# Peptides against a protein of PDB entry 3OGK, part 160

Target 1, 307 residues: chain A of PDB entry 3OGK
Amino acid sequence: ATPDRLSRRFPNLRSLKLKGKPRAAMFNLIPENWGGYVTPWVTEISNNLRQLKSVHFRRMIVSDLDLDRLAKARADDLETLKLDKCSGFTTDGLLSIVTHCRKIKTLLMEESSFSEKDGKWLHELAQHNTSLEVLNFYMTEFAKISPKDLETIARNCRSLVSVKVGDFEILELVGFFKAAANLEEFCGGSLNEDIGMPEKYMNLVFPRKLCRLGLSYMGPNEMPILFPFAAQIRKLDLLYALLETEDHCTLIQKCPNLEVLETRNVIGDRGLEVLAQYCKQLKRLRIERGADEQGMEDEEGLVSQRG

## One batch from the design tools (peptide; made by RFdiffusion4, then SolubleMPNN)

Design b1_p23_5_s4 (from b1_p23_5, 14 letters changed)
Fold by OpenDDE base, seed 1:
Structure b1_p23_5_s4 (fold): chain B 307 residues (1-307), chain A 23 residues (1-23)
Amino acid sequence: as target 1 above (307 residues)
Amino acid sequence: MKEEKLKALREYLRRRRYETQRE
């Protein structure tokens, strides 16, 4: 639908999800001439959708001005903002959101592309928010944010249950993990091999309720850090792990309660066989075929039609 | 081996992000 039609039909709309590339079923409802810009929608939200508390933009162009307008229009009524695979904004736009929407519960920027000016947005969030439940900037490139702010968020937001981050060194997140007592899901970070200190991660303490996990760059040397709580793992994101087929088999055998697995083709038919044997509660399986296969997969890391 | 895989993975992620921006 057009923004004006939407507001006229549903003036009390609480949740809105927009996709830059609509599904076939919605193609007739969303004019193609919108070009993927959120601006017309943000204008309509600001003027006419006064009950809106949840906004999800997927594959949209979002400017700082759009974010600023949205932030000021919805203020503390905004509970959820998802910038899913969006582009066009900077960290100034994020700063506006967290400054004006102090009761935001879900903030997602997963796979979004933006210009990073500073880390003020995360600091502001840390200083003023106590409502956050989900923070997700997975697969983003923040270099100017502080892990200390993430720790502060964990300390202040007692309902924080899911955090997905970029390439923080995992050891810098020790304080965060200690503070995040109710955390159930963590994805991201960076595990870095150190030949001089092979056991550098073995003393890492994870939140006790952690059951959904995806550690970036986790190799077979780091994988044992999961073994103490592998039985409670229900979701694994191995898309960005550095595990071979045999490593997958080893880990999967230790996760009998696994419900969701996301991995690459490197799992192979052997990994799928092990998965079928040991993970009887599996509900969802995602196997991605990526451009990295040529460089990272061994001869066994192939999923055939059997799988 | 790990460094090479890491490099390949980072390149993959970079390319994927670039493609996501175009969609």
Scores: peptide ipSAE 0.135, ipTM 0.774, DockQ to the pose 0.257; fails the geometry check
Fold by OpenDDE base, seed 4:
Structure b1_p23_5_s4 (fold): chain B 307 residues (1-307), chain A 23 residues (1-23)
Amino acid sequence: as target 1 above (307 residues)
Amino acid sequence: MKEEKLKALREYLRRRRYETQRE
């Protein structure tokens, strides 16, 4: 489909999702010669799709100019922007989006690659947005954004229900969690072991409605912080947890209402057995083959292909 | 980031293995 054909056929389009080709072996390589650039689509959106409120680009090349044009064209009518595994933009493009689209409800840039100039985009979002429901920059590398801005967003956006972040130290998010009273989903952060303070995370208080969770680098020492509300957990992202097979068994057993589990092959056949036994409401299971299999001599951590 | 997280996981597992072998 071409952008021109889209607008002619669907002038009242409200939601657009574009998928680029699967990235070859390298995370950031989109072939130049295929419709991987969003530019022609943004042009069409700007000119002809006046009712468009939701845009989802997946594996596309997105420039700052594209984002700026989109932002100005849709302004407060833009409710959803998802830059899913995109590349080619900087934080200036994000700044343009949050500056002009002040009523945006969903902002996603999960697994996107970008040049980080500053943290102004998150600050601007914090200062002016009160509509945000979903913020997702999971699996991104932001070094210049402030957890205080995230806290401000939580305070100002009463409908904020899902937040996925990069490698913020979890203790820096205490204020955020306190402010995010309606938060149901949190992924990311960074749990850092401290030999001198093994219990440094035990006093961490999560939002009362939290039921979808994925803490990065969560190990067996940190896992107990989930136990007080494990029964209300419906989704777990353990892809980047530091849990062994037995740890999986322990946690899964405490999550009888689990509906979605994402984990690595380290769960093993034993973990799958425990999952089947205790999680009767499970709807979706994702098991990723982690490179950790090459280092684990323990045969018990392998999910058999015959399953 | 995914690769870095996996690298960190590998390093963690390696460290644990070495600690368990020294005990």
Scores: peptide ipSAE 0.050, ipTM 0.678, DockQ to the pose 0.062
Fold by OpenDDE base, seed 3:
Structure b1_p23_5_s4 (fold): chain B 307 residues (1-307), chain A 23 residues (1-23)
Amino acid sequence: as target 1 above (307 residues)
Amino acid sequence: MKEEKLKALREYLRRRRYETQRE
């Protein structure tokens, strides 16, 4: 579909999701002039899709100019922007979005690649937004943003329910967790072992409604921080946890209300058995092989191809 | 063992991000 055809057919479109970079086999189906760039779509949005509130770009090339145009065109009408696995922009583009779209509810840039100039975009968001519900820059490499701005966002955005971040030290997020009273989902952060202080994370206070969780680099020594509220956990992202098969078993047994599990092959057949035994409400299971194939092999973590 | 796993995980994350950029 061309942007112009879309606007003609659906002038009142409220939500748009575009997927770029199809598999090589699909390149022949995409006009060369589209090249995975959002530019033609942003132009069409600006001109003809005046009711558009939600934009989701997946695996597309997005420039700062595109973001700036989108921001100015939709302004406070833009409620959702998802830059899912996108590339081509800098933090200046993000700054434009948060500057002009002050009522944005969902901002996602998960797994996107960008050039980081500064942390101003998050600061601006913290200073002006009170509507944010979902903030997701999971699996990104922001180094210039401040945990303090995240705390400010949590304080000001009462409807904030889901936050996924990069490699913030979890202890730097204490203020954030305290402020984020309605937070239901948290992913990311960084748990760093300290031989001299093995219990440095044991006093972490998580939001009371937290039920979807994925702590990066969580090992068996840190895992007990979840035990006080394990019964309320409904979703676990263990893709980036440092848990072995037995650790998986231990944690899973404590999560009887688990509905979604994402993990690696390290869970093993034993972990799957435990999962089946204790997690009767499980709806979705995702097992990735990638990390284990790259040297995280645990002999016990081999999921047999049971056809 | 944890350090090795941490290294592997970091490498995995790096590769995943890289693949996302190339895809």
Scores: peptide ipSAE 0.130, ipTM 0.768, DockQ to the pose 0.300; fails the geometry check
Fold by OpenDDE base, seed 2:
Structure b1_p23_5_s4 (fold): chain B 307 residues (1-307), chain A 23 residues (1-23)
Amino acid sequence: as target 1 above (307 residues)
Amino acid sequence: MKEEKLKALREYLRRRRYETQRE
């Protein structure tokens, strides 16, 4: 569908989701001239879609100018912006969004590629937003943003329930976790082994309502930090954990209310058996191929074709 | 051996994370 046809047909559209790279079967529906750029859509949104509150771009090219136009056109009416696996913008575009859309509830840049100029966008968000519910820049590389701004966001946004971040050292997020009293989901961070301080993470205090979790680089030495609240865990993202098959078995056994598990082949047949035995409420299981297939892990860590 | 495997896995995951952002 062309942007013009969409606005004419649905002038009261509240939510728009665009996918830039459709499967081959959908190629005929997208004019070649759009090339996955959001620009024509942003123009249409700005001019004709005055009730639009939610925008989701997936695998599209987004420029700073596009973001600036969108921000100014929708302003405080924009509640959700998802830049899912997008590219072409810088942190200046993000700054424009958070400056003009002060009531934004969901801001996502997961797996997006961008040029980082500074950390001002997160600072601006921290200074002016009190409505944020979901913040997600998982699988991104921000080096110039401050954990203090994240803490400020947690303090000011009482409805903040889900936060996914990049490679922040987890110890730098202690203040954030203390402030994020209503947080239910956290993914990302970085757990770093220190031979001289094996218990450096044992005193971490997580939000009381935390039930969806994915800690990057969590190994067997850090895994016990989850044990005090393992029974309340409903979703685990272990894709970036450093757990072996036996570690998976140990953790899974402690999570009887687990509903969603995402992990790698390292879980093995044994881990799947334990999962079936202890996690009776499991709804979704995702197993990805990882480095374990390259001979780095013991043969027991492979999921057989029978699983 | 375990420490070397963990190091290799960390490096792999970091690279994969970087690659998924470029795709």
Scores: peptide ipSAE 0.107, ipTM 0.759, DockQ to the pose 0.410

Design b1_p23_6_s1 (from b1_p23_6, 11 letters changed)
Fold by OpenDDE base, seed 4:
Structure b1_p23_6_s1 (fold): chain B 307 residues (1-307), chain A 23 residues (1-23)
Amino acid sequence: as target 1 above (307 residues)
Amino acid sequence: RRELRERLRGVEREESDAELKSL
C-alpha cells in the first residue's frame, strides 16, 4: 500500500504497522523505492492520520528527522512507538520522541541499530514520563544510558509492567527492581561471573509480580536466583542464557506454570521430555539453532527434527 | 563465558532459523 492510499482509505486509523524487507533482503541491494524508508509514511501520518496513536515500524530505515516529525505531529497522542529491527537513527531521534511524546506508554527499539550520541533520551524519559507501561530496548547496545534513569522511570511510571534492556550489569538494576513494584516482565541485563564472588547475585530481589523473564548470560551458578519464584514464571527467554541441557531440565522442573519458552537447541531431546512432563500449560516453544551446535560434539544437546 | 557470549550475540533472532512449535 502507498501512504496516500492508506490515509484516504482509513483517515481514522489509530494503529499502523509497517514491515520492511526481511533482513536477508538487506544484504541484497534493496531498490530505494521498495518501502524501506519510513519518511513517506511519517509525512502521511503528520498530514492526514491525526488519530494515529500507535506506530510500529519493523525492519525499516528511520532517520532522526523522521522521528522528530513523528514526535511533533503526534505529541501526547502517541501512545506506542515500536522501532522493531530498524536502523538509520541516532539517540537524537529518540530524544525528540520522548521530549514531545510525554504520554507515551510503549517505547520499543528492540534489535534496532543506531548511532549512540548520549544517554539524554532515557534521562528525558525519566524526568517527564509517568505513563510508561512498556520499555523495550532489548538486544541493543546502549553504553551511555544510566541505570539511575531506569530506576527513576520505575519510580515514576506506576503502570510499568514490561522492561527489556541491553547489557546493564544486573547489580546496577537493584534500585530499578526495587522501584518497579508492578513489573511483570524483565529481559536483558548482563550476568557477569565473578570467580571470587560466586554468590554475587544470590541476594538479588526481583519484583514480586515478575513472571516473564529472560536474564542474559545467566549460567547455572546464577540460575538459583529464580528458584524462589520459579513456580510463578510463565515465560522464559533462555536464548542468551548460558545453560546446558541439565540446567534446562533443572529450571524447567521448577516452572510448572510455564506458558512460553524461548531457548536454543542446547535444551536437547531430554530437555523437551522434561518440558512435556512438567510444563502442562506450555503454549509456545521457540528453539533456535545456536552457534554452539558447531562446538558441541556431544549428541545430547541436539534437538532432533522429530522433536 | 566471554567466547560463548560473543557467539550468543551472533545468534540473530531470525524467524527463519527458529523452529516455532505451536503446541
Scores: peptide ipSAE 0.083, ipTM 0.721, DockQ to the pose 0.153; fails the geometry check
Fold by OpenDDE base, seed 2:
Structure b1_p23_6_s1 (fold): chain B 307 residues (1-307), chain A 23 residues (1-23)
Amino acid sequence: as target 1 above (307 residues)
Amino acid sequence: RRELRERLRGVEREESDAELKSL
């Protein structure tokens, strides 16, 4: 579809989702077809799509100029921006979005690649936004953002229900979790083993409504922090957990209300049997082939074609 | 643990054809 055909056909469009080419196709010469760039679409949004409140770009090239134009054109009418696996922008583009779109409810940049200049975008969001419901920068590399700004967002945004972050030390998020009283979903962070302090995470207090969870680098020593609320867990993301097959079995048995599981093949056929036994409400199962397969020759951690 | 973290960061880049088995 061309941008101009879309606006003519749907002048009252409220939600737009664009999908670029798969990443594998980005290594070939920039095809003459600008179909990977959001620029012509942002131009069309700015000029003709005056009711657009939700924008989702997936695997698109997005410049700071594109973000600035979008931000200024939609301002407080922009409720949702998703930069899903996008590239080509910096944190200046994000700053423009949060500066101009003060009523944004969903901001996603999951798996996007960008240049980080500073943490000002998150600070600006913290200072001015009270509408945020979903914040997702999962699988991103931010080094200059402050966990204090995340805490401020949690305090100010009472409708905040889902937060996915990069590699924040979980202990730096204690203030955030305390403030995020309505949080239902959390993914990311970093659980770091400390041989001198094996119980450093045992006193973590999670939001009472938390039911969708994916803690990065959670090992068997940290897994017990979930046990007090495991019965309320409906979604687990164990893709980046450091759990063995037996640890999966232990956790799954404690999650009878589990609806969605995302994990690696380390769950094994045994973990799948336990899952089938204890998780009768399971709706979705995602098993990825982990790169950990090459090192753990132990036969038990493989999902067979029979499983 | 450290080695496994480094391996997991490698997996993030592969478009794992996550077979969503709908049960």
Scores: peptide ipSAE 0.069, ipTM 0.711, DockQ to the pose 0.107
Fold by OpenDDE base, seed 3:
Structure b1_p23_6_s1 (fold): chain B 307 residues (1-307), chain A 23 residues (1-23)
Amino acid sequence: as target 1 above (307 residues)
Amino acid sequence: RRELRERLRGVEREESDAELKSL
């Protein structure tokens, strides 16, 4: 569909999802300029889609100018922005969004590639937003944002239920977890093993409602921090966990209410057997081929066609 | 651990809209 045809047919459109280049574009099979720019859509949104409150761009090229135009055109009517695997913007574009869209409820930049100028966008969000429900910059490389701003967001946004972050040291998020009283989902962070302090993370206090979890780089030494609330876990993201097959078995046995598991082939057939035995509420299973399999000759970490 | 972390960053998440195989 063209932008103009969409607005003429659906002038009252509230939600728009645009998909750019498919994964096949990574194989140079699709011309670089094919359908990837949001600009014509942002122009149409600005002029004709006056009821649009939710925008999802997936694998699209998004400029700071596009974000600024979108922000100014939708302002406080914009409830959801998802920049899912997008590229071409900087943190200035994000700053424009949070400056003008002060009632935004969902802000996602998961797996997006951008130029980081500063941390002002998160600071502005922390100072002015009280509506945020979902914040997701999972699998992003923000180095200039502050965990304190994340804590401020948690304090000010009482409806905050899902937060996914990049590689923050989990201990820097203690204040955030304490403030985020309604948080149900957390993904990301960084668990860093300290051989000199094996108990480094044992005193972590998670939000009481936390039931969807994915701690990055969680190894077998850190895994016990989940045991006190493992029975309330409904979703596990183990894609970036440092767990072996046996560790998966140990954790899964403690999660009888697990509904969604995302992991790598390291779970193995044995892990799948344990999952089937203990997780009777499982609705969705995702197993990715890990890049770790190319080096781990451990036969146990393979999911066969029998599993 | 460090090498595994670097390898894991390269694991492309399939589309969240990927039909999670219903068991």
Scores: peptide ipSAE 0.086, ipTM 0.716, DockQ to the pose 0.188
Fold by OpenDDE base, seed 5:
Structure b1_p23_6_s1 (fold): chain B 307 residues (1-307), chain A 23 residues (1-23)
Amino acid sequence: as target 1 above (307 residues)
Amino acid sequence: RRELRERLRGVEREESDAELKSL
């Protein structure tokens, strides 16, 4: 589809999702003119799609100029921006979005590749936004953003229900969790083992409504922090957990209301048996091939085709 | 742990649509 054909057919479009080429195609010599640039679409949005509130770019090339044009054209009418697995922008483009789109409810840049110049975009979001419901920069590497700005966002955005972050130390998010009283979903952070402080995370207080969770680098020593509220967990993201098959069995047994599990092959057929026994409300199971396959071929952590 | 973290960062979440085993 071309941008000009879209606006002519759907002048009252409220939501647009554009998908670029699959990542597998990026390893092949994709001609520079592969149509993965958002530029012509941003031009069309700016000129002809005046009712557009939600924009989702998946695997697209997005420049700072594209983001700046989109931000200025949609301003406070932009409710959702998803830069899903996008590339080509910097934090200056994000700054333009949060500066001009002060009523944005969903901001996602999950798995996007960008150049980080500074943390100003998150600071600006913290200073001016009160509408945010979903913030997602999961599987991104921001080194220059402040956990204090995330806390400020939680304090100011009373409708904030889902937050997914990169590699913040979880202890730096204590203030955020206290402020985020309505938070239902949290993914990311970093759990760092301290051999000298095995109970480092045991006093971590989570939001009372938290039911969708994925703590990055959670090992068996940190897993007990979930036990007080495991019965209310409906979704677990264990893709980046450091749990073995037995640890999966232990955790799953404590989550009788689990509806969605995302994990690696390390769950094994045994973990799937435990899941079937204890998780009668399970609706979705995702099992990814982990790097665990190369080293643990001989251990119980393989899901068979019969499982 | 560190080596596993580096390996896990390379685990591309394949598109959520395909491996939805709806039980």
Scores: peptide ipSAE 0.072, ipTM 0.716, DockQ to the pose 0.166

Design b1_p23_7_s1 (from b1_p23_7, 12 letters changed)
Fold by OpenDDE base, seed 4:
Structure b1_p23_7_s1 (fold): chain B 307 residues (1-307), chain A 23 residues (1-23)
Amino acid sequence: as target 1 above (307 residues)
Amino acid sequence: RKSILEIEEERRKRIAEEVLKKA
């Protein structure tokens, strides 16, 4: 579809999702430059789609100018912006969005590639937004943002229910977790093993409603931090956890209400058996090939193709 | 330690290579 055709057919459109690249791009099977530019769509949104409150760009090229135009055109009417696996923008574009769209509820830039100039966008969001429900910059590299701004967001946005972040040290998020009283979902962070402090994370307190979780680099030493609330966990993202087969079995046994599991083939047939035995409410299972496949001499760590 | 992004990229690369070997 073309932007002009869309606006003519649906002038009262409230939600728009655009995909620029096929799914095969996820596996580097197609050239990276296959992404479409959002520019003509942003122009059309600005001029003709005046009721648009939700925008989802997936695998598209997005410039700072595009973001600035979108931000100014939709302003506080913009409730959702998802830059899903997009590229071409900097944090200046994000700053424009949060500056002009102060009532944004969902802000996502998961797996997007961008140039990071500063952390001002998150600071601005923290200072002015009270509407945020979903913040997702999972699988991104923000080195200049502050965990304190994330804490401020949690304090000010009482409806904040889902937060996915990059490589924040989990201990730096203690204040965030304390403030995020209604948080149901958390993904990302960074667990960093300290041989000198094996109990480094044992006193970490999670939000009481937390039920969807994916802690990056979580190993068997950190896994016990989940045990106090494992029974309430409904979704686990273990894709970037550092758990072996037996660790999976241990954790799964403690999560009888698990509905969604994302993990690597290290779960093995044994883990799948345990999953079937203990997780009767399981709705979705995603098993990815891990880097550990090449090293698994142990037959136990492989999911058979028959499963 | 490799970042999750690096891990993911390597994983995707391996998958891509496998697909190419089968083609």
Scores: peptide ipSAE 0.447, ipTM 0.851, DockQ to the pose 0.729
Fold by OpenDDE base, seed 1:
Structure b1_p23_7_s1 (fold): chain B 307 residues (1-307), chain A 23 residues (1-23)
Amino acid sequence: as target 1 above (307 residues)
Amino acid sequence: RKSILEIEEERRKRIAEEVLKKA
């Protein structure tokens, strides 16, 4: 489809999802110059799609100018922006979005590549937004944003239900978790082992409604922090957990209401057996090949075709 | 330790290499 054809046929379009580079690009199988620029689409949105409230760009090239144009064109009518695996922009573009789209409900930059200039975009969002429901910058590298701004967002956005972040130290998010009373989903953060303080995370308090969770770098020593609410966990992301097969078995047994599991091959056939035994409500299972496969020639840590 | 981004990149690289070897 072309932008002009779309707008002519659907001038009252409210939601647009565009895919640029194919899935194969995730595996570096597509040349960099394949294209996928959002510019012509943003131009069309600005001129002809005046009712558009939701925009999802997947694997596209997005410039700061594109974001600025989109922000100004849609302003408070923009409720959803998803920059899904996009590239080409900086935090200045994000700043423009949050400055002009003050009623945005969903803001996603998951797995996008960008240049970070400052943390102003998150600060601006914290200072002026009360509508946010979903914030997702999972699998990104923000070094200049403040966990205090995230806490402020949680305090001000009563409908905030899903937050996915990068490498925040989990202890820096204590205030955020306390403020995020309606949070159902959290993904990301960073658990960091401290030999001198092995119990540093044991007193971490999670939001009461939390049921979809993925903690980065969670090992067997940190895993027990989930046990008090494991029965309410419906989705578990263990892709970047540091759990072995037996650890998986231990955790899975405590999650009888699990509906979605994402993990690595380390779960093994044993873990799958335990999963089948204890998680009768499981709807979706994703098993990825882990970076640890080079060491896991152990039969227990591999998923076979038995299942 | 490796970041999750680095881990994911390495994982994808290995998968890509396997695909290329089979092609």
Scores: peptide ipSAE 0.469, ipTM 0.863, DockQ to the pose 0.661
Fold by OpenDDE base, seed 2:
Structure b1_p23_7_s1 (fold): chain B 307 residues (1-307), chain A 23 residues (1-23)
Amino acid sequence: as target 1 above (307 residues)
Amino acid sequence: RKSILEIEEERRKRIAEEVLKKA
């Protein structure tokens, strides 16, 4: 499809999703530079799609100029921006978005690659936005953003229900969790084992409505922090947890209302049996091959073709 | 410790290699 054909056919379009690369590109089968630029689409949005409130770019090349044009063209009418696995922009582009689109409800840049200049974009978002419902920069590398800004966002955005972040130390997010009273979903963060302080995370207080969770680097020592609310967990992402088969079994048994599980093959046939026994409401199961799993010599940690 | 990004990249690389070997 071409931008001009889209606007002619659908002048009142409210939501646009563009995919620049095929799914196979995720497996490095296609060069990274292969894909679509959003520029012609942003031009069309700016000129002809005056009712557009939701934009989703997937695997597209997005420049700061593109983001700036989009931000200025849609301003407070832009409710959703998803930069899903995009590249080509910097945090200046993000700053333009949050500066001009003060009523944005969903901001996603999951798995996007960008140049980080500063943390101003998150600060600006914290200072001016009260509408945010979903914030997602999962699987990104931000080193210059402040957890205090995230806390401010939680305090000011009462409808904030889903937050996915990069490598924030979980202890730095204590204030965020306290402020995020309506948060239902959290993914990311960083759990860091400290031999000198084995229980440093045991006093973490999570939002009361939290039911979709994926803590990065969660090991068996940290896993007990979930036990007080495990019965209310509906979605669990263990893809980047550091749990063995037995740990999976322990946790799964405590999550009878689990609907979605994402994990690695370390769950094993045993874990799948436990899952089938205790999680009768399970709707989706994703099992990935472990990247960091040194050849599990132990047969118990593999999902067989029979399972 | 490897970052989750590094882990994911390695996973994708492995899958790509397997696909290429089967083709």
Scores: peptide ipSAE 0.447, ipTM 0.849, DockQ to the pose 0.692
Fold by OpenDDE base, seed 3:
Structure b1_p23_7_s1 (fold): chain B 307 residues (1-307), chain A 23 residues (1-23)
Amino acid sequence: as target 1 above (307 residues)
Amino acid sequence: RKSILEIEEERRKRIAEEVLKKA
């Protein structure tokens, strides 16, 4: 479909999802210069899609100018922006979005590649937004944003239910977790083992409603922090946890209400057996090949076709 | 340690290589 045809056919469109590069591009099987630009779509949105409140760009090239035009065109009518695996923009574009779209409810930049100029976009969001429900910059590299701004967002956005972040030290997010009273989902952060201080994370207090969780770099020493609320966990993202097969078994046994599990092949047949035994409400299971599998001599860490 | 992005990139690279070898 072309932008013009879309607006003519659906002038009252409220939600638009555009896909650019095919999934194969994620595996470097497609030339880097191949992909869709959002520019013609942003032009069409600005001129003719005046009821559009949700925009999802997936694997597209997005410039700061595109974001600025979109922001100004939709302003407070924009409720959702998802830059899913996009590239071509900087934090200036994000700043424009949060400056002009002060009632945005969902802001996602997951796996997007961008140039980071400063942390102003998150600060601006913290200063002016009270509507945010979902914030997701998982699998991104922001080095100039402040955990304090995230805390401010949690304090000001009472409907905040899902937050996925990059490599914030989890202890820097203590204030955030305390403020995010309605948070149901958290992914990301960074757990950093300290041999000299094994109890480093044991006093971490999570939001009471937290039920979807993916803590990055969570190892067996940190895993016990989940035990007090393991029974309420509905979704676990263990893709980037540092858990072995036995650790998986231990954790899974404590999560009888688990509905979604994402993990690596390290779960093994044994882990799958335990999962089947203890997690009767499981709806989705994703098992990815681990990057470390080349070194896994442990036969127990393999999922066979027989399982 | 490797970042999540690095880990994911390596994983994707390996998958891509496997696909290319089978093609």
Scores: peptide ipSAE 0.467, ipTM 0.861, DockQ to the pose 0.706

